# Peptides against a protein of PDB entry 7PB4: the designs that were tried, part 151

Target 1, 105 residues: chain A of PDB entry 7PB4
Amino acid sequence: KMLNIKEYKEKLLSTLGEFLEDHFPLPDRSVKKKKKNIQESSVNLITLHEMLEILINRLFDVPHDPYVKISDSFWPPYVELLLRNGIALRHPEDPTRIRLEAFHQ
Target 2, 218 residues: chain B of PDB entry 7PB4
Amino acid sequence: DALQMAVGYFEKGPIKASQNKDKTLEKHLKTVENVAWKNGLASEEIDILLNIALSGKFGNAVNTRILKCMIPATVISEDSVVKAVSWLCVGKCSGSTKVLFYRWLVAMFDFIDRKEQINLLYGFFFASLQDDALCPYVCHLLYLLTKKENVKPFRVRKLLDLQAKMGMQPHLQALLSLYKFFAPALISVSLPVRKKIYFKNSENLWKTALLAVKQRNR

## One batch from the design tools (peptide; made by RFdiffusion4, then SolubleMPNN)

Design b2_p11_7_s4 (from b2_p11_7, 5 letters changed)
Fold by OpenDDE base, seed 2:
Structure b2_p11_7_s4 (fold): chain B 105 residues (1-105), chain C 218 residues (1-218), chain A 11 residues (1-11)
Amino acid sequence: as target 1 above (105 residues)
Amino acid sequence: as target 2 above (218 residues)
Amino acid sequence: MTLRLMIEELL
């Protein structure tokens, strides 16, 4: 049973990766803001794929607490995209936490 | 003021108990329209109203009218555009609303305060090229957004596939020409040297309004 | 196809 879940998860992530690469390509990490002066902490933003992977992984690994804390690496537009599309849900008591929506419940 | 009341009405939604819901809605809609076309809207007002227009909170007719009057007084917040794009993915807006949004986005492109986040949405826009109704406007938007870094082999393949399916459309040729400019090695096909780039929306619905905005901000 | 629909189909 666990092996099947792991294999399914890997297949899902792989298929999702392929889809996102084809239809929602990774934001070019290469936009190094040449902005000169302000020490804005170069927070390495994660990709939409990576964000979804984290959410999916959390759902499978910790199904009783499937929420992920939004870090500075989470690009706000992606978070909003997921939330507005009903792909993710905010924790009712902690708006800094989001989960993958259960699409088949 | 009347505009604040109108925006507040749309934000909060119609009060269920009002006997004259349609009359009230029309009054507030006309207020927004009048101010938008005369003076433009503040960035905050656009943020609220653009979100409403794309959220599906109101009917398509109302949403269309709201979207048509999303004329800035000065600037449009990039965040408002990002939020709007997020709503496009929800699928609650009509095809006509999506078309209108992309037309609006192209028309208002220069008035958007920043482009960094919009550029990161390049892939979402590119994915919309498959919609025949959106394709002309999306090509125009992508023409405005495309940087060398965006020109990838898979996108070239997709554009060539679209060209094979749809024929040599002027908007698609314009985008392909730009792609070839940035990455000539990826596009071996000879593209016709067009001296003039033609996108479908030469008749900007907002042409007069945008001229007025530019004059006020000079 | 919306991202949601795709994920719904995969999940």
Scores: peptide ipSAE 0.044, ipTM 0.544, DockQ to the pose 0.235
Fold by OpenDDE base, seed 5:
Parts: C-alpha cells; structure tokens; sequence
Structure b2_p11_7_s4 (fold): chain B 105 residues (1-105), chain C 218 residues (1-218), chain A 11 residues (1-11)
C-alpha cells in the first residue's frame, strides 16, 4: 500500500512537471532583480512546479496538517494564481499558510 | 466623489435590497467610463476595476465595458497586471474578454511602471500562442517582451510548428524575425525581409485616449 | 486544459 502511494506521488509530480513545462514554463531564474545596493538576499524564487510539489508532498506526508507556510521563495503571482484558481486555500486563521485543495471531497 | 462611489460599488458588489440594480449599475459604469476617457484613472482605481473585470464577478457585457475604460491618468501598476494575468488562468472570463485584455496590455504597455514581473510571465504568454484568437496579440506582446535569454530552442521549435500549422502570418513572422535577430543559429529558415512589422489592430481602441493622456502628462 | 483541471484529474 505505501509503495503504491509513493509511485502515485512520483507519477503525479512528473505529469505536473511536463504540464507546467508546456503551459507554465519556468520563469527564467536569471531575472536576478538587480535591486539597488540593499543586500536584499537574492531569494531564489522557486518554480510553480516546486511550489506544487511542496504542497502535494505536505498533503501526502502530513494529511492532518496539510498547510505550508509561504516563504520569501514563493513568488506572489504564483501564490495568487493557485489561490484564485481554487488549487490552493489559505488557512482560515493564518493567511501565511496555504494548502492544496482537496478536489475529490 | 462620484468616481469613488462607483468604484466602491463594483468592489463591494450590488447591495441586495436595491430594486433598481440595473439602473444603479449603469449609473456607476457610466461614471467610471466618463472619468476614464476624460481624465484617466488612478493606479489604485485601475487595480480594483481591472481585477473586477477579470474575476467573473459581473457579466461579460459589464466586464467588457470596465476593461475598455482601463485608461491610466499616469501609470498602471505592474502588480495590477500580474493579478489580472492570474485571472486569465481561472477561466471565469470569456474568450472575448481575454482578447480584449491582451489588446489592452499591448496598448498600455508603456504606461506600466515596471516590467520585471511581467517578464517573468513570458512563458505563460508564450503558452497562449496556441489559442488562435489570442495568437496575434500575444505575438505582439511577446515582441515587446522578448530578450535574448527568452529565445530558447524549444520556443523556436514551437514557433516553427505554429507557422507550419497557421502559415506565414505577419505577427508570427515579426516574432520569428526578432528571435532570429537574437539567436540566428537557432533559426536556419530564411525569413522574408519585411520592412514593415505588422501586428493586427496596430491602431488600438485607446489611441485617442492615450494621446490625450500623454499630452496631459507633458 | 487549465492548470486546475489538470490537477483535478491527477488528484
């Protein structure tokens, strides 16, 4: 049973990867915000794929608390994209936490 | 202020108890239209109204009218544009609204305060090339956004495949020519030397309004 | 196909 869940998870992530590469290609990580002189830490923005992977992993690994804290690596447009499409939900008490929506409930 | 009341109406939605909902809606819509075409809208007003137009909160006719009057007084916030693009993925807006949005985005491109985040959405726009209705306008947008770093082998292949499917469209040829300029080694095909770059609807719906905005901001 | 529909089919 556990092996089937892992295989399913890997297949899900791989299929999402292909889809995202075709329809939501990775923002070229090379847009280093040449921010001015403030040492704002070049927060490496994660891809939409990586963001979804984190959300999916959390749902499978910790189903009783499937929420992920939004970090500075989460590009706000992607967060908004997921929320507005009903792919993710904000935690009702903590707007800094999001979960993958359970579409089959 | 009549404009503030109108924007507030669209933001909060119709008050349930009004028997004359349609008359109230029309009144506020006309207020927004009148101010937008005469003076332009503030960036904050555009932020609110643009999101409303694309959210599916109102019917297509209302959304179309709102989107048509998204004329800036000075600048448009990049964040407003990014939020608007996020709504395109939700599928709550009509195909005609999507077309109008891309036309608007091209027309208003120079009035957007920053381009860094919009440039990160390059791939999203590129994926929209597959929509035949959007393709001419997306090509124009990509022509404005494309940098050398965006010209990748897989995108070249997709453009050539699209050309094979659709034929030698002027807007596609313009984009391919730009790609060849940045990466000549990736495009072996001889492109016709077109002296004039042609994009569909080069005369945008906002031409007169934008001229007036530019004159007021001089 | 929208991203939502793809995820809905996979989940």
Amino acid sequence: as target 1 above (105 residues)
Amino acid sequence: as target 2 above (218 residues)
Amino acid sequence: MTLRLMIEELL
Scores: peptide ipSAE 0.047, ipTM 0.587, DockQ to the pose 0.252; fails the geometry check
Fold by OpenDDE base, seed 1:
Structure b2_p11_7_s4 (fold): chain B 105 residues (1-105), chain C 218 residues (1-218), chain A 11 residues (1-11)
Amino acid sequence: as target 1 above (105 residues)
Amino acid sequence: as target 2 above (218 residues)
Amino acid sequence: MTLRLMIEELL
């Protein structure tokens, strides 16, 4: 049973990967390292695919607390995209945490 | 330079020790407003101030005033727009600020130096069509951005669903007409032949300022 | 297929 879930998850993620890259690519941060002291935190943004992978993994690994903390690597437009399309939900008490919506209800 | 001091104030934030915080804020805001409406702002100044306006660092009244004076001297950096959209999604700005931003984005569209990265945000803008307050301006923005490659069956369906919900809105009809132009096979519905494309508030808040910018850059 | 539908079919 666990192997089938992992394989299914991998297949899901692989199928989503191409679609997400084509339709929701990350904007190229022109890291023009202009030297001035603006602490632009060089936080590497993750892809929408990676974000979904994290959310899916959390749902399967910790079904009783399927929430993921939004990190600085989470591009805000992606978070908003997931929330607005009903793919993810914010934690009712902690807006910094999100989970996948249970689609099987 | 008074403008540099003003921009620096907004960037660094209010110095805690100033007894006259509100007077200082107003002074710097007026400085930015005066320069912006008279001469326009440099791309770097817009980059800083636009992000500040959307970050929620200041109150809604201040943010609104900043956005209203985001008038370029020459160009707006695409990167500034991408960053602004990112801040817009953090949810620290008011609904009115979001509306104003989209109005600004439409008004200033021709002054943005590049469109490649903005075009990548097409899906995000499209998702914002569900917001009734944003929908008219997002339709206008999408009308400016839409390429043949953006016209997908699922987006057509979403637009038709929105039309079913909201009725035959002029801005939605304009976007649907463009979609039909690019992909006639995807839209079987007869669209009313409108001679003129109509978007809400075709007269933007910046009409006079934009004319002045165009005259200075000729 | 919408992203949601795709995810719904996959979840």
Scores: peptide ipSAE 0.040, ipTM 0.729, DockQ to the pose 0.296; fails the geometry check
Fold by OpenDDE base, seed 4:
Structure b2_p11_7_s4 (fold): chain B 105 residues (1-105), chain C 218 residues (1-218), chain A 11 residues (1-11)
Amino acid sequence: as target 1 above (105 residues)
Amino acid sequence: as target 2 above (218 residues)
Amino acid sequence: MTLRLMIEELL
């Protein structure tokens, strides 16, 4: 049973990766705006694939608390995309936490 | 205010108990339309109504009418556009609504307050080039957004493949010419020297409204 | 195919 879940997870992530790379590439933040002092924390944005991977991993690793904290690495449009598509849900009491929707229920 | 009541109606959704749901909806639509075309809408009103139009909450006819009256009084918030694009990705809106949105986005591009986040959506827009109905308008949008950093070999290949499939389209040629300008080494093909880049500007539904907005904000 | 449908098919 566990092996099937891992293989399924890997297949899911692989298939999603190809699709997401083609249709939802990371925004190229390569604009080195040379402007001065604001420590705009160069928060490395994660890919939509990586975001989904985190959510899937959390669901499998911690099924009793499948919520992930939204970090600054989470690009807001991706978060909204996941939420609005019903792929993810916000925690009812903590809007900074999201979980993968259980599609198998 | 009649406009606030109308916006609130669309935001909250139809009150179940109203016997005259269609009449009430039409009244509020007309209110929004009248204000939008006369004075434009505030950024907050556009934020709410644009999201509603793309969310699939209402029927296509209603969504189309709302989207057609997304005329700013002054500016459109970049955040509203980002949210709108996220709704497009959800696929709850019709193909005609998507076309109308891209037309709107191109028409209203100069009224968007910031472009930083929209530029990050470049890949989403580029992916939409594969839709034949969207392609002319997406090319125009990409022409407005494209920076040197966006011009990558894989995107060049995709554009050339699209050209091979669709033929020499003026909008595609315009985008390719811009790509060649930024990265001449990536585009070895001779592009026709078009002195005038003609995007389908002729049917700008908002031409008169945009002129009025520009006159009021001078 | 919507992203949702793809994920639903994979999940």
Scores: peptide ipSAE 0.040, ipTM 0.537, DockQ to the pose 0.247; fails the geometry check

Design b2_p11_8_s2 (from b2_p11_8, 7 letters changed)
Fold by OpenDDE base, seed 4:
Structure b2_p11_8_s2 (fold): chain B 105 residues (1-105), chain C 218 residues (1-218), chain A 11 residues (1-11)
Amino acid sequence: as target 1 above (105 residues)
Amino acid sequence: as target 2 above (218 residues)
Amino acid sequence: SMQLRLLIEEL
C-alpha cells in the first residue's frame, strides 16, 4: 500500500511538472536591481510544481494536520490558482494555512 | 515637486501627526489626478501608485481614484503589471477594483513596453474567465495576448463550456474566433462570421486621455 | 488522483 502511494505521488508530480512549467511559469524577475529601497523581498519564489510537492508531501506525512503555512516564497497567483480550482483549501480558522484537497476520498 | 510629494505620501503612508488626514490625502490625490490627466505619469510613478492602489493600503474609494489616473506619459513597465497581477491575487482589493484593473490593462495594453512576461501570465488570465464580472474584459485581454501555442484542446473545451453556460456572448465569440484562426482543427463548430469584433469599448474611461498620450508621443 | 490530474490538465 505505501509503495503504491509513493509511486503514484512520484508519477503525479512528474506528469504535473512539465505541464506546470509550460503553462504556469514564474515571471522572470531579471529586471535590473535598481537600488530603490523597495524591499524587493529577496525571497526566492518556488515553482508551482514545488508548491504542489510541498502540499502533497504534507498530506501524506501528516494526514491529521495536512495544512501548510503560506510563506513569502509562495507566489500569490499560484495560491489563488490552487484555491480557485479546488486543488487546495484554506484552513477554516487560519487563512495563512492551506491544504491539498483530498480528491481520493 | 508637488507630484513627488504626493507620490511620496502614498508610498510612505500618512504621517500620524496630521490632524487633517483627509484633507491632506485629498490634496495629494488631486495633485496626482491633475498631473496624470494633463501630462501623464512616468513609468516609475505608475509602478509605485499602481501597487499602492492594489495593495489594500487605502480604502476602495481612494484605490479606485488612483487606478483611474494610471495614465502613462510614455510607457508602462511590464514589471508593474506583473506585480499588479500578484496584488490582485492577495485578495486585499475589492471586486470592483479587479474589474477596473482589467479594464485599465486592456485600455493601456499598447503602452506596456514589453509583453513577454505578461504572456507568461496567460494561464492565470484564462483561469479568471470563470468570474462573470471579469469575463468580458479577460476575453478582450486574452484576445490581445493569444498566440498559436496558447491554443490547446483543454482551453477550447473550457471556452465552449463557458459559452454553453453563459450563452453566445460577443466577447467569448471573439476569443473563439481567434482560437479557430490559430487552430481550425480544434474548433469544428461553425462560429457566426461577425465582421466586427465588439468588446465593451463603449465605457473606456481613458479614451480622451489615450488620445492625448498618442498625440504627445508623435 | 484522476480529478486532480483532470483539474490540473484543465488549468
Scores: peptide ipSAE 0.039, ipTM 0.785, DockQ to the pose 0.086; fails the geometry check
Fold by OpenDDE base, seed 1:
Formats: sequence, C-alpha cells, structure tokens
Structure b2_p11_8_s2 (fold): chain B 105 residues (1-105), chain C 218 residues (1-218), chain A 11 residues (1-11)
Amino acid sequence: as target 1 above (105 residues)
Amino acid sequence: as target 2 above (218 residues)
Amino acid sequence: SMQLRLLIEEL
C-alpha cells in the first residue's frame, strides 16, 4: 500500500510538472542588481510544481495535520490559484496555513 | 523635490511624531495627483506607488486615489505589473481596488515597456474570469494578450461554460471570437458576426491623461 | 484551473 502511494505520488508529480511549467511558469525576476539599498529580500520563489509537491508530501506524511505554512517562497498568485480552484484550502483558524483538498473522498 | 518627498512618505510610511497625520497624507497625495495628471510619473515612481496601493498599507480611499493617478510620463515597467499582480493575490486590497487595477492595466497596456512576463501571467488572468466583477476587464486584457499558443481546449471549454452561466456577454463574445480566429477547429459554435468588438470603456477614467501622454511622447 | 483540479482528481 505505501509503495503504491509513493508511486502514485511520483506519477502525479511528474505528470503535473510539465503541465505546470507550460501553463503557470514563474515570471523571470529581472534581478537587475541595481546596487541601491532596497532590501529586496532575495527570497527564491518556488515553482508551482514544488509547491504542490510540498502540499502533497504533507498530506501523505502528516494526514492528521496536512497543513503547510505559507512561506515567503510561496508566490502569492500560486497560492491564490490553488485556493480559488479548490485545490487547496486555508486553515480555518490560521490563514497562513494551507492544505490540499482531499480529492479522494 | 516635492514629488520625491511624497513618494518617500508613502514608501516609508508616516513618521510617528506628526500630530497631523491626515493633513500630511493629504498633502503628499495631492502632490502625487498633481504631478501625475500634469506630467505623468516616472516608471520608478509608478513601481513604488502601485505596489503601495495594492499592499493594503493604506485605506481603500487612499489606494483608490493612488491607482487613479498611476499615469506614466513615458513607460510603465513590466516588473511593476508583475509585482502588482502578486500583491493583488495577497488579498489585502478591496474588490473595488482589484477592478480598478484591471481597468488601469487595460488602459495603460500600450505604455507597458514589455509584455513577455505579462504573457506568462495569462493563466492567472484567465482564472480571474470567474469573478463577475472582474470578468469584463479580464476579457479585455486577455483579448490584448491572447496568442495562438494560449488557445487550448480546456480554456475554450471554460469560456463556453462561462457563457452558459453568464449568457452571451459582449466581452466574452469578443474573446471567443479571437479564440475562434486562432483555433477555428476548437470552437464549433457559430458566433454572431459582430462587426464591432465591444468592451467596456475602461479608459474613460484616464482618457484625457492618456491623450496628453501620447502627445508628450510624439 | 479546472484542468489542474481535474488532473489531480484523475490522478
């Protein structure tokens, strides 16, 4: 059973990867390092694929608390995309935490 | 420079010690408004102020006034638009602010220096079609952005589903007509032959300012 | 998008 879940997860992630890259790529941050002191926090944004991987992993690893804390690496449009399409849900008491919606119910 | 002081005020926020915070805010806001409508704003000023307007740092009334005066002197940076879309998704701005932003984006579209990164946001804009308040303006934006590569079967289905839900809206018909132009095999439905594409006049708020910008850049 | 949801649901 666990092997099948892992294989399924890997297949899901692999299939999603190409689709997400094609349809929802990250905008290229023109990191024009203009030297002025604006603390543009060089937070590396993760891909939508990586975000989904984190969410899927959390759902499988910690099914009783499947919520992931939204980090600065989570691009807000991706978060909104997942929430708006019912792919993810916000924690009812903590809007900084999101989980995958259980599609298998 | 009075404008630099005003922009700096919005960027850094109110200095705690000012007894007349509201008067100071109004003074700086009027400074920005006056310069924007008279001369337009530099790309850097728009970058700062646009993000502030969408960040929720100030109240809705202030944000609305800032957005209304996001008039370029010459160009708007594409990066400013990408950042703005990011802030829009954080959900700290009102629905009216979102509508105003999309109206602004359509009105100022030709003044954006590049479109490559904005085109990458196509999927996000398309997802916003489900918002009834945004839909007319998003359709117009998508009409400006859509390339053949963006016309996919699933998007066609979504547009047809929206049409079934909302009826034959002129803005939706305009977008569907463009989709049919790029991919006629994907749209079997006979679209009414409309001689004129009709979008809501998003530009009306800035019509005079846009004319002035175009005259300065000739 | 509904496709992403459908894709996830199909998966």
Scores: peptide ipSAE 0.036, ipTM 0.792, DockQ to the pose 0.339; fails the geometry check
Fold by OpenDDE base, seed 2:
Structure b2_p11_8_s2 (fold): chain B 105 residues (1-105), chain C 218 residues (1-218), chain A 11 residues (1-11)
Amino acid sequence: as target 1 above (105 residues)
Amino acid sequence: as target 2 above (218 residues)
Amino acid sequence: SMQLRLLIEEL
């Protein structure tokens, strides 16, 4: 049973990867290094695929607390996309935490 | 100059000790408005002020006024637009600000220097079609952005579902007609042959300003 | 499975 879930997860993620790369790619941040010293921390943004993988992994690894903290690597459009489409939910008490929607019904 | 001081005020924020915070804010806001409508703003000024308007740093009234005066002198950087879309998704701006942004984006579309990065945001714009307040303006934006490669079966289904929900809206019909042009096999439905595509362009707040920009850049 | 697919198709 667990093996089937892992295999299903991997197959799902692999199928999603191509779709997400084609339809929701990260914009090339031409971080024009404007010379001024504002340490715009070059936060490496993760792909939507990687974000979903994190959320899915958290749901499986910690089902009693399936929430992931939104980091600076989470591109806001991706977070909004997941929330708006009901793929993810915000924690009711902590808006910085999101979980994958339990499609268990 | 006065504009640099005004932009710097919005960027750095109000200094805590000023007894006349509101008067100072209004002074700087009027400076930005006057320059923007008279001469337009430099791409760098738009980059700064657009982010401020969408970041939630100031109240909705101030953000709305800033966004209304995002008039280019020459061009708008696509990077500024990408950053702006990111701010829209943070959820610190009002629904009215989101609507105004999409209206602005449509109005200023021809003044954006490049479209490559904006085209990568196609999926995000398309996802915003479900918002009834945004839908008319997003359809117009998508009409400007859509290429053959963007016309996919799942997007066709979504547009048809929206049409079933909302009825035959002129803006949806315009977008569907474009989709049918690129991929006639995906849209079997007979679309009414509308001789004129009608988007809510009658509400272009920037019409006079854009004419002036085009005249200065000729 | 079908809901996630529908969700992905809704993406």
Scores: peptide ipSAE 0.035, ipTM 0.795, DockQ to the pose 0.081; fails the geometry check
Fold by OpenDDE base, seed 3:
Structure b2_p11_8_s2 (fold): chain B 105 residues (1-105), chain C 218 residues (1-218), chain A 11 residues (1-11)
Amino acid sequence: as target 1 above (105 residues)
Amino acid sequence: as target 2 above (218 residues)
Amino acid sequence: SMQLRLLIEEL
């Protein structure tokens, strides 16, 4: 049973990877470093694939608390995409935490 | 400069101690509106104010007024648009603000300096087609953005499903016609050969301002 | 499975 879930996870991530890269790439922050003092925190955004990987791993590693805290590395459009499509859910009491939707088959 | 003071007010927010917060806000808002409609705004001013309008820092009425005066003097930075789309996804904006933003984006599309990063947002815009309030404006935006590489079988299916649900909407027909142009093999359905593409005139709010911008940049 | 499939199908 666990092996089938792991294989399914890997297959899912592999299948999604190419699609997500092609259709939902990160915008290139070619923000010319003009030295204006706005501490735009140089937070590196993660890919949608990496975000899903984090969510899936959390579900497997900590199934009793499968929620991931939204960090500054989480691009808001990706968060919205996951929530809108029912792939992720917000924590009912903490909107800064999201989990992968448990596909209860 | 009065404009710099006004922009600085919106950026920093109201200083806690002012008894006349509303009067001060209105004064600065009128300053921005007056300059924007007369001369347009610099790309840097649009960058700041557009983000403020979509961040949820102020109420919907203020955000709407700011967004309505996002008129460029010359160009709009694509980075400002990417940031704006990011803010839209945070969910702090009203539905009316989202509609207004897409109308603005369509109206100002030609004044955006580059399109490469906006084209990367194609999938996000396409996902917004399911919103009935946004659909007409998103179709228009997608019509402007769509390249051959964006025309995929799954997107064709989604557009046909939307057409089945909503009927033959002029904006949807326009987008489907463009898809058929790029990938005729993916669309077996005979689309009426409409010689005229009909989108809702999103530009009506800015028509006079857009003419003035075009005249200044000649 | 179905929503992810729908996403994959929409993908």
Scores: peptide ipSAE 0.036, ipTM 0.782, DockQ to the pose 0.086; fails the geometry check

